# Peptides against a protein of PDB entry 3ZOQ: the designs that were tried, part 108

Target 1, 223 residues: chain A of PDB entry 3ZOQ
Amino acid sequence: QLLQDSWWNQLKEEFEKPYYQELREMLKREYAEQTIYPDSRDIFNALHYTSYDDVKVVILGQDPYHGPGQAQGLSFSVKPGVKQPPSLKNIFLELQQDIGCSIPNHGSLVSWAKQGVLLLNTVLTVRRGQANSHKGKGWERLTDRIIDVLSERERPVIFILWGRHAQMKKERIDTSKHFIIESTHPSPFSARNGFFGSRPFSRANAYLEKMGEAPIDWCIKDL

## One batch from the design tools (peptide; made by RFdiffusion4, then SolubleMPNN)

Design b2_p20_2_s1 (from b2_p20_2, 8 letters changed)
Fold by OpenDDE base, seed 3:
Structure b2_p20_2_s1 (fold): chain B 223 residues (1-223), chain A 20 residues (1-20)
Amino acid sequence: as target 1 above (223 residues)
Amino acid sequence: LSLDELEDNNNAEKVLKLLE
């Protein structure tokens, strides 16, 4: 077994399907012949840090950062020591304005993941320097299933959907059970059009408290 | 917090099996 946790029970059937086997074979070739991010051991970090049962919040990204040393298998997150990408900087600016957190000296969102924030990209790998290079290769079908099984879960989930790409997944979410927080993307190209001031962090915690769950400590400590 | 404590999820071997 690959995941040997609550996610394995939800996804084991997917891993046996032809599309995933083809994806796997493609990835083997890609990692052998190209520089692919993240490290192969980090591809499923979002699922490793946040079990199916422990998911409280989902933040959807598109695909991993494609620069050296950046991607760590979590949407929007970068490894410690890596310069914060523009979108992540804006996320931290909104975090500061929303709930008063200091801007951390690193870009790792692992602390969120460990608290139940599923930091999921819809595509989980990318070629160096080639954004969306692994789009349409099978990841989207798996990650759609991840969204589906969360939507089917009785315990409510909060989905934070920044930008149009993430918002396209709304149709897969049962809004009778789950909550959606939407705004424009934190990218510098769109952040001023609605992301700033959207207060997704306090809103998410408000939902969690209403459900009787512990809120997320969104503030990130310096390393 | 140490970098190792932050990033060690003890699941590296499981992920590698996905690509083996």
Scores: peptide ipSAE 0.023, ipTM 0.570, DockQ to the pose 0.021; fails the geometry check
Fold by OpenDDE base, seed 4:
Structure b2_p20_2_s1 (fold): chain B 223 residues (1-223), chain A 20 residues (1-20)
Amino acid sequence: as target 1 above (223 residues)
Amino acid sequence: LSLDELEDNNNAEKVLKLLE
């Protein structure tokens, strides 16, 4: 897919590498033979909505929702009209408790993405009903590179790392330049062990303000 | 379930549905 110039300049060499060509061929077969999420045109939505230069905050997810109509190509986000998944519900609960936002009547996080919140999954596709079905197929190498080029950027980034999977990427982040916000995952199985009360939204904005940047308007309007 | 499986929102949702 065609990327914005800022991302293309950072990632163009990856797309020429054998691993990505193999991934691309695999995806062509997968999309032809099975139901794959998100829609192929939405795979790189995180990069489409948030340019390399505009990234202020990164929120890492694992892989897309695997149910019909859910995945938008943005971590944790679901299309309008889709029931909010449990983790997303907990994200909104923390948002409400942290900075007083009302819980929106939809689960789209596009408004965050448009403000510079890179909602990146480490794996960008999934088979219907088969979580992690595209794990280890090449996406992780690309998304690792995305993290790397952001880490190498002079302008600081805030990385919000929920859960062990995301936190494993910390070793790729230059913490002398960038800020890390860590907690347990918003999953119902882990949220009460540290996610609730972690106040990632106010903390992120506090860092942005210290850097002289505009804070994120985390509150999501109803549709 | 492993910790990783519990932290996976897709897996967590599936487990919750099974428990309902």
Scores: peptide ipSAE 0.031, ipTM 0.679, DockQ to the pose 0.603
Fold by OpenDDE base, seed 5:
Structure b2_p20_2_s1 (fold): chain B 223 residues (1-223), chain A 20 residues (1-20)
Amino acid sequence: as target 1 above (223 residues)
Amino acid sequence: LSLDELEDNNNAEKVLKLLE
């Protein structure tokens, strides 16, 4: 068994479908012939760190960072020692303004993932230097299913949807059960148009408290 | 947390099997 039991139970049927088998074969070829990120062992880190049952918050990204050593299988997150990308820097700026956290000296969001923040990209792999190179290859169908099974879950989830790409997934989310936090994307191109001041972290915790759940400790310790 | 602790997913072998 490749995934935690809770995710396997939700996704096992997907892995047997032709689209995923084709995706898998494509990925085998890509990893053999190209430099692909993240490392093949890290593709499903979001699901590894955050079980289906433990998901409290979902933060959707598009696809992994395509530079060397950056992607670690978690949306917006970079491995320790890697320069923080612009969007991540803005995330930390908003975090500081929202709830007073210091800006960490690294970009790893693993601490969020371990607390139930599913850091999910809609596409889980990318060629080096080629953003969206694996778009439309099958990942979106799997990640749509991930959103669907979370939407179907009785226990409420908070979806943080930054930017248009993530917001396109709203139609898959049962808003009678789940909460959505929307703003513009943290990218430098859009952050000043609504991301800054959106206070997604305090808002998420407010929903968690209303549900009787422990809030997320969003503050990240230095290494 | 150490760098290794932050990067360790404890599932590397299982994930690789998805592509094997």
Scores: peptide ipSAE 0.021, ipTM 0.566, DockQ to the pose 0.022; fails the geometry check
Fold by OpenDDE base, seed 2:
Structure b2_p20_2_s1 (fold): chain B 223 residues (1-223), chain A 20 residues (1-20)
Amino acid sequence: as target 1 above (223 residues)
Amino acid sequence: LSLDELEDNNNAEKVLKLLE
Protein backbone atom coordinates (compact mmCIF):
# COMPACT_ATOMS: atom_id res chain seq x y z
CA GLN B 1 0.00 0.00 0.00
CA LEU B 2 1.22 3.47 -0.88
CA LEU B 3 -0.76 5.08 1.90
CA GLN B 4 -1.38 3.34 5.18
CA ASP B 5 -3.88 5.81 6.50
CA SER B 6 -7.37 7.08 5.97
CA TRP B 7 -6.43 8.26 2.49
CA TRP B 8 -5.80 4.73 1.29
CA ASN B 9 -9.41 3.79 1.75
CA GLN B 10 -10.41 6.80 -0.30
CA LEU B 11 -7.85 6.54 -3.08
CA LYS B 12 -6.81 2.90 -3.41
CA GLU B 13 -9.00 2.35 -6.46
CA GLU B 14 -7.34 5.25 -8.24
CA PHE B 15 -3.92 3.71 -7.97
CA GLU B 16 -5.13 0.65 -9.83
CA LYS B 17 -6.55 2.62 -12.74
CA PRO B 18 -4.72 2.81 -16.05
CA TYR B 19 -4.28 6.57 -15.90
CA TYR B 20 -2.37 6.34 -12.66
CA GLN B 21 -0.26 3.46 -13.86
CA GLU B 22 0.65 5.50 -16.89
CA LEU B 23 1.41 8.46 -14.67
CA ARG B 24 3.55 6.28 -12.48
CA GLU B 25 5.53 4.98 -15.44
CA MET B 26 5.96 8.49 -16.73
CA LEU B 27 7.23 9.63 -13.36
CA LYS B 28 9.70 6.78 -13.18
CA ARG B 29 11.14 7.88 -16.48
CA GLU B 30 11.08 11.54 -15.55
CA TYR B 31 12.85 11.08 -12.24
CA ALA B 32 15.43 8.89 -13.93
CA GLU B 33 16.14 11.18 -16.84
CA GLN B 34 15.34 14.66 -15.54
CA THR B 35 15.55 16.71 -12.40
CA ILE B 36 12.06 16.52 -10.96
CA TYR B 37 10.63 18.30 -7.95
CA PRO B 38 9.81 17.63 -5.27
CA ASP B 39 11.95 14.75 -4.13
CA SER B 40 10.15 11.53 -4.96
CA ARG B 41 9.75 10.84 -1.26
CA ASP B 42 7.93 14.13 -0.80
CA ILE B 43 5.36 13.88 -3.59
CA PHE B 44 2.54 12.93 -1.26
CA ASN B 45 3.59 14.96 1.75
CA ALA B 46 0.27 16.76 1.79
CA LEU B 47 -1.51 13.47 2.31
CA HIS B 48 1.11 12.24 4.75
CA TYR B 49 0.86 15.26 7.01
CA THR B 50 -2.90 15.57 6.83
CA SER B 51 -5.01 12.43 6.91
CA TYR B 52 -8.36 12.26 5.20
CA ASP B 53 -10.18 12.39 8.49
CA ASP B 54 -8.09 15.23 9.86
CA VAL B 55 -8.59 17.61 6.96
CA LYS B 56 -10.13 20.85 8.16
CA VAL B 57 -8.99 23.23 5.46
CA VAL B 58 -7.82 22.73 1.90
CA ILE B 59 -5.56 25.20 0.14
CA LEU B 60 -5.14 24.41 -3.54
CA GLY B 61 -2.06 25.20 -5.54
CA GLN B 62 -1.24 24.52 -9.15
CA ASP B 63 2.07 22.68 -9.25
CA PRO B 64 5.27 22.57 -7.21
CA TYR B 65 7.96 25.18 -7.24
CA HIS B 66 10.44 24.25 -9.94
CA GLY B 67 13.61 25.66 -8.41
CA PRO B 68 16.28 23.70 -6.56
CA GLY B 69 15.43 22.77 -3.01
CA GLN B 70 12.13 24.62 -2.96
CA ALA B 71 9.25 22.19 -3.23
CA GLN B 72 8.46 19.90 -0.35
CA GLY B 73 5.19 18.39 -1.49
CA LEU B 74 2.98 21.07 0.03
CA SER B 75 1.29 23.83 -1.91
CA PHE B 76 2.96 27.23 -1.51
CA SER B 77 5.40 25.81 1.03
CA VAL B 78 9.17 25.81 0.70
CA LYS B 79 11.81 23.96 2.63
CA PRO B 80 13.50 25.79 5.47
CA GLY B 81 16.50 27.77 4.35
CA VAL B 82 14.88 28.57 1.03
CA LYS B 83 14.00 32.14 0.20
CA GLN B 84 10.28 32.71 0.39
CA PRO B 85 8.77 32.98 -3.08
CA PRO B 86 6.75 36.10 -3.84
CA SER B 87 3.38 34.42 -3.49
CA LEU B 88 4.35 32.98 -0.14
CA LYS B 89 5.60 36.33 1.04
CA ASN B 90 2.23 37.77 0.19
CA ILE B 91 0.50 34.95 2.02
CA PHE B 92 2.47 35.85 5.12
CA LEU B 93 1.74 39.52 4.67
CA GLU B 94 -1.95 38.78 4.54
CA LEU B 95 -1.57 36.47 7.50
CA GLN B 96 0.04 39.25 9.47
CA GLN B 97 -2.61 41.76 8.58
CA ASP B 98 -5.42 39.28 9.05
CA ILE B 99 -4.63 37.82 12.44
CA GLY B 100 -1.40 39.47 13.54
CA CYS B 101 1.07 36.65 13.01
CA SER B 102 4.72 37.49 12.68
CA ILE B 103 6.36 36.69 9.40
CA PRO B 104 8.44 33.57 9.95
CA ASN B 105 12.10 33.31 9.03
CA HIS B 106 11.32 30.33 6.79
CA GLY B 107 8.67 29.27 4.34
CA SER B 108 7.64 25.86 5.61
CA LEU B 109 3.92 25.42 6.08
CA VAL B 110 4.28 21.99 7.68
CA SER B 111 2.78 23.33 10.89
CA TRP B 112 -0.41 24.09 9.01
CA ALA B 113 -0.45 20.65 7.45
CA LYS B 114 -0.08 19.00 10.83
CA GLN B 115 -3.13 20.86 12.06
CA GLY B 116 -5.38 19.71 9.25
CA VAL B 117 -4.62 22.13 6.44
CA LEU B 118 -4.31 20.05 3.30
CA LEU B 119 -1.81 21.92 1.16
CA LEU B 120 -2.63 20.26 -2.13
CA ASN B 121 -1.31 21.06 -5.57
CA THR B 122 -3.43 19.89 -8.48
CA VAL B 123 -0.24 18.65 -10.12
CA LEU B 124 2.23 17.08 -7.75
CA THR B 125 5.47 17.09 -9.74
CA VAL B 126 7.38 19.39 -12.05
CA ARG B 127 10.56 19.45 -14.08
CA ARG B 128 13.29 21.77 -12.94
CA GLY B 129 12.77 25.18 -14.42
CA GLN B 130 9.69 24.13 -16.35
CA ALA B 131 6.48 25.22 -14.71
CA ASN B 132 3.48 23.04 -15.53
CA SER B 133 5.68 20.54 -17.33
CA HIS B 134 3.69 17.68 -15.82
CA LYS B 135 0.30 19.23 -16.44
CA GLY B 136 -2.18 16.91 -18.08
CA LYS B 137 -0.26 13.76 -17.26
CA GLY B 138 -2.69 12.27 -14.78
CA TRP B 139 -2.15 14.13 -11.53
CA GLU B 140 -5.23 16.26 -12.07
CA ARG B 141 -7.42 13.17 -12.17
CA LEU B 142 -6.04 11.95 -8.87
CA THR B 143 -6.25 15.32 -7.19
CA ASP B 144 -9.76 15.79 -8.52
CA ARG B 145 -10.60 12.55 -6.79
CA ILE B 146 -9.06 13.89 -3.60
CA ILE B 147 -11.34 16.89 -3.83
CA ASP B 148 -14.28 14.63 -4.63
CA VAL B 149 -13.84 12.35 -1.65
CA LEU B 150 -13.45 15.35 0.62
CA SER B 151 -16.58 16.85 -0.85
CA GLU B 152 -18.38 13.60 -0.17
CA ARG B 153 -17.22 13.58 3.44
CA GLU B 154 -19.95 14.35 5.91
CA ARG B 155 -17.74 16.42 8.17
CA PRO B 156 -17.47 19.85 6.56
CA VAL B 157 -14.29 21.11 4.94
CA ILE B 158 -13.19 24.65 4.21
CA PHE B 159 -11.74 25.14 0.74
CA ILE B 160 -9.55 28.15 0.20
CA LEU B 161 -9.43 28.81 -3.52
CA TRP B 162 -6.94 31.44 -4.58
CA GLY B 163 -7.08 32.39 -8.22
CA ARG B 164 -8.88 31.06 -11.26
CA HIS B 165 -7.11 27.72 -11.44
CA ALA B 166 -8.15 26.71 -7.96
CA GLN B 167 -11.60 28.21 -8.38
CA MET B 168 -12.24 25.92 -11.33
CA LYS B 169 -12.53 23.14 -8.77
CA LYS B 170 -15.50 24.80 -7.11
CA GLU B 171 -17.89 22.79 -9.25
CA ARG B 172 -16.62 19.63 -7.57
CA ILE B 173 -17.40 20.90 -4.08
CA ASP B 174 -20.77 20.42 -2.42
CA THR B 175 -21.35 23.94 -1.20
CA SER B 176 -24.41 22.83 0.73
CA LYS B 177 -22.06 21.03 3.06
CA HIS B 178 -18.65 22.65 2.67
CA PHE B 179 -17.39 26.19 2.82
CA ILE B 180 -15.45 28.04 0.16
CA ILE B 181 -13.23 31.06 0.60
CA GLU B 182 -12.32 32.66 -2.70
CA SER B 183 -10.06 35.50 -3.70
CA THR B 184 -7.50 36.41 -6.28
CA HIS B 185 -4.19 34.61 -6.17
CA PRO B 186 -1.46 35.74 -3.75
CA SER B 187 0.87 36.19 -6.72
CA PRO B 188 2.28 39.69 -7.09
CA PHE B 189 0.37 39.84 -10.35
CA SER B 190 -2.99 39.49 -8.64
CA ALA B 191 -2.66 39.94 -4.89
CA ARG B 192 -3.62 43.61 -4.93
CA ASN B 193 -6.75 42.77 -6.87
CA GLY B 194 -8.42 41.00 -4.00
CA PHE B 195 -6.11 38.68 -2.12
CA PHE B 196 -4.87 41.34 0.25
CA GLY B 197 -7.62 42.09 2.67
CA SER B 198 -9.47 38.86 1.91
CA ARG B 199 -8.62 37.60 5.41
CA PRO B 200 -8.83 33.90 4.57
CA PHE B 201 -7.24 32.79 7.82
CA SER B 202 -9.63 34.46 10.21
CA ARG B 203 -12.54 33.53 7.97
CA ALA B 204 -11.46 29.90 7.95
CA ASN B 205 -11.17 29.90 11.71
CA ALA B 206 -14.57 31.51 12.02
CA TYR B 207 -16.07 28.66 10.04
CA LEU B 208 -14.21 26.11 12.11
CA GLU B 209 -15.46 27.63 15.32
CA LYS B 210 -18.98 27.72 13.97
CA MET B 211 -18.68 24.01 13.28
CA GLY B 212 -17.40 23.36 16.77
CA GLU B 213 -13.89 22.63 15.55
CA ALA B 214 -10.64 23.87 16.96
CA PRO B 215 -9.29 26.76 14.94
CA ILE B 216 -6.01 26.57 13.09
CA ASP B 217 -3.01 28.18 14.67
CA TRP B 218 -1.84 29.86 11.52
CA CYS B 219 1.12 31.54 13.16
CA ILE B 220 4.39 29.89 12.24
CA LYS B 221 7.30 29.76 14.64
CA ASP B 222 10.80 30.61 13.58
CA LEU B 223 13.31 27.83 13.24
CA LEU A 1 11.51 24.77 16.59
CA SER A 2 14.16 22.69 14.86
CA LEU A 3 14.23 21.70 11.22
CA ASP A 4 14.12 18.04 12.11
CA GLU A 5 11.10 18.53 14.29
CA LEU A 6 9.20 20.13 11.44
CA GLU A 7 10.16 17.92 8.54
CA ASP A 8 10.83 14.49 9.98
CA ASN A 9 7.58 12.91 8.89
CA ASN A 10 8.94 9.40 8.37
CA ASN A 11 6.99 9.10 5.14
CA ALA A 12 9.78 8.43 2.68
CA GLU A 13 9.22 4.71 2.47
CA LYS A 14 5.55 5.05 1.65
CA VAL A 15 6.22 7.25 -1.34
CA LEU A 16 9.06 5.11 -2.65
CA LYS A 17 6.51 2.53 -3.68
CA LEU A 18 5.49 4.88 -6.45
CA LEU A 19 8.78 4.61 -8.23
CA GLU A 20 10.07 1.22 -7.19
Scores: peptide ipSAE 0.018, ipTM 0.529, DockQ to the pose 0.021

Design b2_p20_2_s2 (from b2_p20_2, 9 letters changed)
Fold by OpenDDE base, seed 1:
Structure b2_p20_2_s2 (fold): chain B 223 residues (1-223), chain A 20 residues (1-20)
Amino acid sequence: as target 1 above (223 residues)
Amino acid sequence: MTLDELEDHNRAEEVEKLLK
């Protein structure tokens, strides 16, 4: 099966729906005819690293990085050895100011994913050099369902929603059960308008502690 | 992973196996 059991039980019906079949056929053509990111093996990495039951925090991204070797199937994350994109640099700056973490020498957020931080893009693939090239092709319907099944979960989740696009998903989240942390996007174009000083990491951990959960170790070790 | 290696892994046959 495509996904681990906990996610498969939540999502298996989506993969049989016409929209996903059309998406699948589109992606087959795209990967054959174009350079598509991430590697096809990495498309569902967010769900592979963080099981449905283990999700503590969700960080929503838009679509994968569209440069060579960057995307690894996790929102905002880049493979080790890849230069940190501007938004990711700002994330680490806020992390340092918020809870005192050192700036890591790489951009991999896998350590967060392994602790229950679902690093989900709303669109899971992109053409090389063409941001949002796979927007509106079916991914959003699947990722909306991911948000829905998390919202339906009894055990609370913390959603970190940076920028307008992520915040538009708030309507799908049961705010009576789940916690939302909102700010402007970490992009250089918006970070100074509210992202910096938003302290999403300490706030997330405060909610986790209130729920009797182990906090996330947000500090990333050098490689 | 090099760009060439990435492209080699992005064949239609592999995509079909990994998307369902």
Scores: peptide ipSAE 0.029, ipTM 0.593, DockQ to the pose 0.023
Fold by OpenDDE base, seed 4:
Structure b2_p20_2_s2 (fold): chain B 223 residues (1-223), chain A 20 residues (1-20)
Amino acid sequence: as target 1 above (223 residues)
Amino acid sequence: MTLDELEDHNRAEEVEKLLK
């Protein structure tokens, strides 16, 4: 099976649907004919690192980084040794100001994923150098279902929604049961309009504590 | 604006809207 059991039980029906079969066939052509990111084995890394039952926090992104060696299959995250993208730098600046973490010498957010932070892009693949090139091809329907099954889960989830694109998913979230943290996007274009000072990390941990759950260790160690 | 900054901006919906 494609996914670990907890996610497979929630999503197996999606993989049998025509839209996903069409998406899969499209991706086969794309990966054969062009440079596509992330590596095909890394497409579902967000679901591999964070089981359905272990999700505590969701951070939504749009689509993967489209530069060489960047995308890890985790929203906002980059592979070690890769220069931190501007949005990620701003995330770490806010992390430092919010809870006092040092800025790491790499951009891998795998440590968050392993603690229950689902780093989900709404679109899971991209052509090299062509942002949003796989938008509207079927990924959004799958990732909407991921949001839906999390919203239906009895155990509460914290959704961190940076920018308008992520915030548009709020309509799919049962806000009577789940917690929402919203701000502008960490992009240099929008970060000064509300992302900086939004303190999403301490706020997320405050919700976790109220729920009787262990907080996330957001601080990332150097490699 | 650096190339990296432009690439990052293109990933933000706010900027995409401005470019339309």
Scores: peptide ipSAE 0.022, ipTM 0.601, DockQ to the pose 0.132
Fold by OpenDDE base, seed 5:
Structure b2_p20_2_s2 (fold): chain B 223 residues (1-223), chain A 20 residues (1-20)
Amino acid sequence: as target 1 above (223 residues)
Amino acid sequence: MTLDELEDHNRAEEVEKLLK
């Protein structure tokens, strides 16, 4: 089985649609002919670590890191031993300023995912060294459906939308049920224009507490 | 520009365009 039962029940119809079959065939060729990230077994890690019912928070990214050994199927996250990209460094700086967490010695956000933080990219694969090379190939339709089924869920979700790309998904979110935290992107190009000081981590936990749910332990332990 | 810097640039391309 490709996905946990909770996600399968929400997405099974998508996998039968022509667009996804075409995407799948494209990916088979790409992985055979090109260096594609992440590893094919890691493409759906965000859904593997965080079931549909366990989603508390969603953090949207664009597409996977396109350097060797970086992407692990989670938005903004890098495998242990990989140098933290600038945006991730800024995320950890804001985390420290927001709630006092130490800067971890690695960039893996798996601990967030295991607590119900869906680390979802809108595009789930990329060619080595070619950002957005798999844009417009079908991933966006699937990931839009992921946002839709979460929006339709009765139990509230917190959506953290950094930057314009993520914020464009706001129209798909029922704000009568769900909470949205918006700021500029953590990229060095935009972080000082609103991301720093936005305190998304404490704000997310405040919403969780209002809903009677356990907060996220955002602090990441060293490896 | 490093690979990581390029990644950040690409991920924030739309934001960068607005800031210029």
Scores: peptide ipSAE 0.027, ipTM 0.637, DockQ to the pose 0.157
Fold by OpenDDE base, seed 3:
Structure b2_p20_2_s2 (fold): chain B 223 residues (1-223), chain A 20 residues (1-20)
Amino acid sequence: as target 1 above (223 residues)
Amino acid sequence: MTLDELEDHNRAEEVEKLLK
């Protein structure tokens, strides 16, 4: 099966639907004819690292980084050895200011994912050098379903929604059960308009503690 | 703005709008 059991049980019906079949066929052509990121084996890394039941926090991104070696199937995250993109740098700056973490010497957020932070892009693939090139091809329907099944879950989830794109998904989230942390996007174009000082990490942990759950260790160790 | 700043991969639409 494509996904681990917990996610497969939630999403298996989606993979049989025409939209996903069409998406799959499109992706087959794209990966054959173009340079597509991330590696096809890494497309669902967010779901691989964080099971459905283990999700504590969701951080939504738009689509993968479109440069060589960057995308690793996790929103905002880059593979070790890759220069930290501007938005990620700002995330780490806020992390440092919020809870005192040092700036890591790499940009991999895998440690967050392993702790229950679902690092989900709404679109899971991209052509090299062409941001949003796979927008509207079917990924959004699948990722909407991911949000839906999390929203339907009894155990609460914290959704961190940076910027307008992520915040558009708020309507799919049952706020009677789940908590939302909203701010402007960490992008250099918007970070100073509300992201900096928003303290999403300490706020998320405060909610986790209130729910009787272990907080996230947001601090990332150097490699 | 640096090239990297213009290529914010997580806010592609916003960047494009800003550059227009």
Scores: peptide ipSAE 0.030, ipTM 0.654, DockQ to the pose 0.170

Design b2_p20_2_s3 (from b2_p20_2, 11 letters changed)
Fold by OpenDDE base, seed 4:
Structure b2_p20_2_s3 (fold): chain B 223 residues (1-223), chain A 20 residues (1-20)
Amino acid sequence: as target 1 above (223 residues)
Amino acid sequence: MTEEELEDHNRAEEVLKLLE
């Protein structure tokens, strides 16, 4: 199953719209003619692992890692056996300082996704070695709709918005109903300006507890 | 899974898959 049924019910009208049909045709050409990441079967992994109803936390990324074997359809996450990218290393450093988790020997965040952490990039594909190569091709309209339908959901969601790009989506979020955790991006260029010490993991769990929901087990076991 | 859910599932797979 490419995405869970609860997402299909929320998004099926988008997939029938011309913009998505054009995007799909573009992607068919791109995957045929270029090396595109992630694997085509992994594009919707965020919606595969986390149902619409089970979303507790959203972590927004920009677009997938563009190196071989890295992207697995989840924001900031990399496949096991892949060297942890700098931003992900900083995420784990903050995780350790925030709630005491050990640094895992891999970079897969699938365990978060399975607990209700929607690891969503705003653009879901990229050409090898070409960051933002699929920007402005239609993904943003779909992912905006994903944010919109979550914002419209009655049960509150926690949005973790690292950096300016993610924070620009705040205007789409009903902050009277949902919770926002903002800081600078975990990138080495910005992490020391506010990401480190922001404690997004404990803060997210604090909101979940106030809502009467089970907290996320953010600690990742070694493989 | 209801029949309607199964139909939606099948439609989703058809619409979203890029490989033919």
Scores: peptide ipSAE 0.134, ipTM 0.763, DockQ to the pose 0.016
Fold by OpenDDE base, seed 3:
Structure b2_p20_2_s3 (fold): chain B 223 residues (1-223), chain A 20 residues (1-20)
Amino acid sequence: as target 1 above (223 residues)
Amino acid sequence: MTEEELEDHNRAEEVLKLLE
């Protein structure tokens, strides 16, 4: 099966639907004819690293980085050895200011994912050098379903929604059960308008503690 | 089938298998 059991039980019916079949056919052509990111083996890394039952926090992105070697199937994350993109640099600056973490010498957020931080893009693939090139091709319907099944989960989830795109998903989240942390996007174009000083990491951990859950160790070790 | 066509086919099949 494509996914771990906990996610498969939630999403298996989606993969049989016409929209996903069409998406698969599209991706088949794209990966054959174009350079597509991330590597096909990494498309579902967010779900591979963080099971449905283990999700504590969700951080939504839009689509993968479209440069060589960058995307690793996790929102905002880049493979080790890759220069940190501007938004990620700002994330680490806020992390440092919020809870005192040092700036890591790499941009991989895998350690977050392994602790229950679902690093989900709404679109899971992109053409090299062409941001949003796979928008509206079917990924959004699948990732909407991911948000829906998390919203339906009894055990609370913390959704971190940076910027307008992520915040548009708020209507799908049952706020009677789940917590939302909102701010402007970490992009250099918006970070100084509310992202900096928003303290999403300490706030997330405060919610986790209130729930009786172990907090996330947000600090990332150097490689 | 040319080598290029074979490579394209192989890549397409790899994606198909990963998405099944």
Scores: peptide ipSAE 0.036, ipTM 0.621, DockQ to the pose 0.019
Fold by OpenDDE base, seed 1:
Structure b2_p20_2_s3 (fold): chain B 223 residues (1-223), chain A 20 residues (1-20)
Amino acid sequence: as target 1 above (223 residues)
Amino acid sequence: MTEEELEDHNRAEEVLKLLE
């Protein structure tokens, strides 16, 4: 099966639906004819690293980085050895100011994912050099379902929603059960308008502690 | 088929296996 059991039980019906079959056919052509990111083996990495039951925090991104070697199937994350994109640099700056973490010498957020931070893009693939090239092709329906099944979960989740695109998903989240942390996007174009000083990391941990859960170790070790 | 066509076919089939 494509996903771990916990996610498969939640999502298996989606993979049989026509929209996903059409998406699958599109992706077959795209990967054959174009350079597509991430590697096809990494498309579902967010779900591979963080099981349905282990999700504590969700951080929503839009679509993968579209440069060579960058995307690794996790929102905002880049493979080790890859220069940190501007938004990611700002994330680490806020992390430092929020809870005192040092700036890591790499951009991999895998350590967050392994602790229950679902690093989910709403669109899971992209053409090289063409941001949002796979928008509206079916991924959004699947990722909406991911948000839905998390919203339906009894155990609370913390959703970190940076920028308008992510915040549009708030309507799908049961705020009577789940916690929302909102700010402007970490992009250089918006970070100074609210992202910096928003302290999403300490706020997330405060909610986790209130829930009686272990906080996330947000600090990332150098490689 | 040409080598290029075979390469495209192989890539497409690989993706198919990973997405089902």
Scores: peptide ipSAE 0.023, ipTM 0.595, DockQ to the pose 0.019
Fold by OpenDDE base, seed 2:
Structure b2_p20_2_s3 (fold): chain B 223 residues (1-223), chain A 20 residues (1-20)
Amino acid sequence: as target 1 above (223 residues)
Amino acid sequence: MTEEELEDHNRAEEVLKLLE
């Protein structure tokens, strides 16, 4: 039998809804006719690496990287061997200044995901070279539901909301139970306006410790 | 993550692997 608190139990009804079926049909056409990222097998990596019960922290992104070989189904994360995008570089700079971690020689955040950091984009696919090309096609409804079921969970979650897009989801989060860490986006266009010095990693761990949970080991080993 | 949780995740992914 399926676990009661698994992602399947939380989301199975969404997959039967018309909006998701329409999204699925759209994606079938897109993957057949266009170059779409990430690989279709990697679309749900965030849910694959981090179970519903294991979620400790949520980091929201917008949509996947749209360059070849970059996206791996985790927000802000890139596959090993891929040059770190500017926002990710800034994330690692803040990580270093916040808690003293070395800058890794790769951009994979899988180690965070395996520890309970849900690296969720609001839109889970993108056309090559066309940022936000799959915006408004149904992903947002599914990912809103993901946020909703986490918000409804009794065990507290920490939501890290970088930038206005992510912060728009704050209204869906029960702040009587859950914690929110907000700052400007790590993008070079906004990082100096509040992201740098925001110390999201130590702040997240401080909340985890207050809840009696193990902190996240945010430091990423070289490959 | 337990094996059962992984199976549940895989099942959710199977709904989407039909894109292949």
Scores: peptide ipSAE 0.027, ipTM 0.635, DockQ to the pose 0.020; fails the geometry check

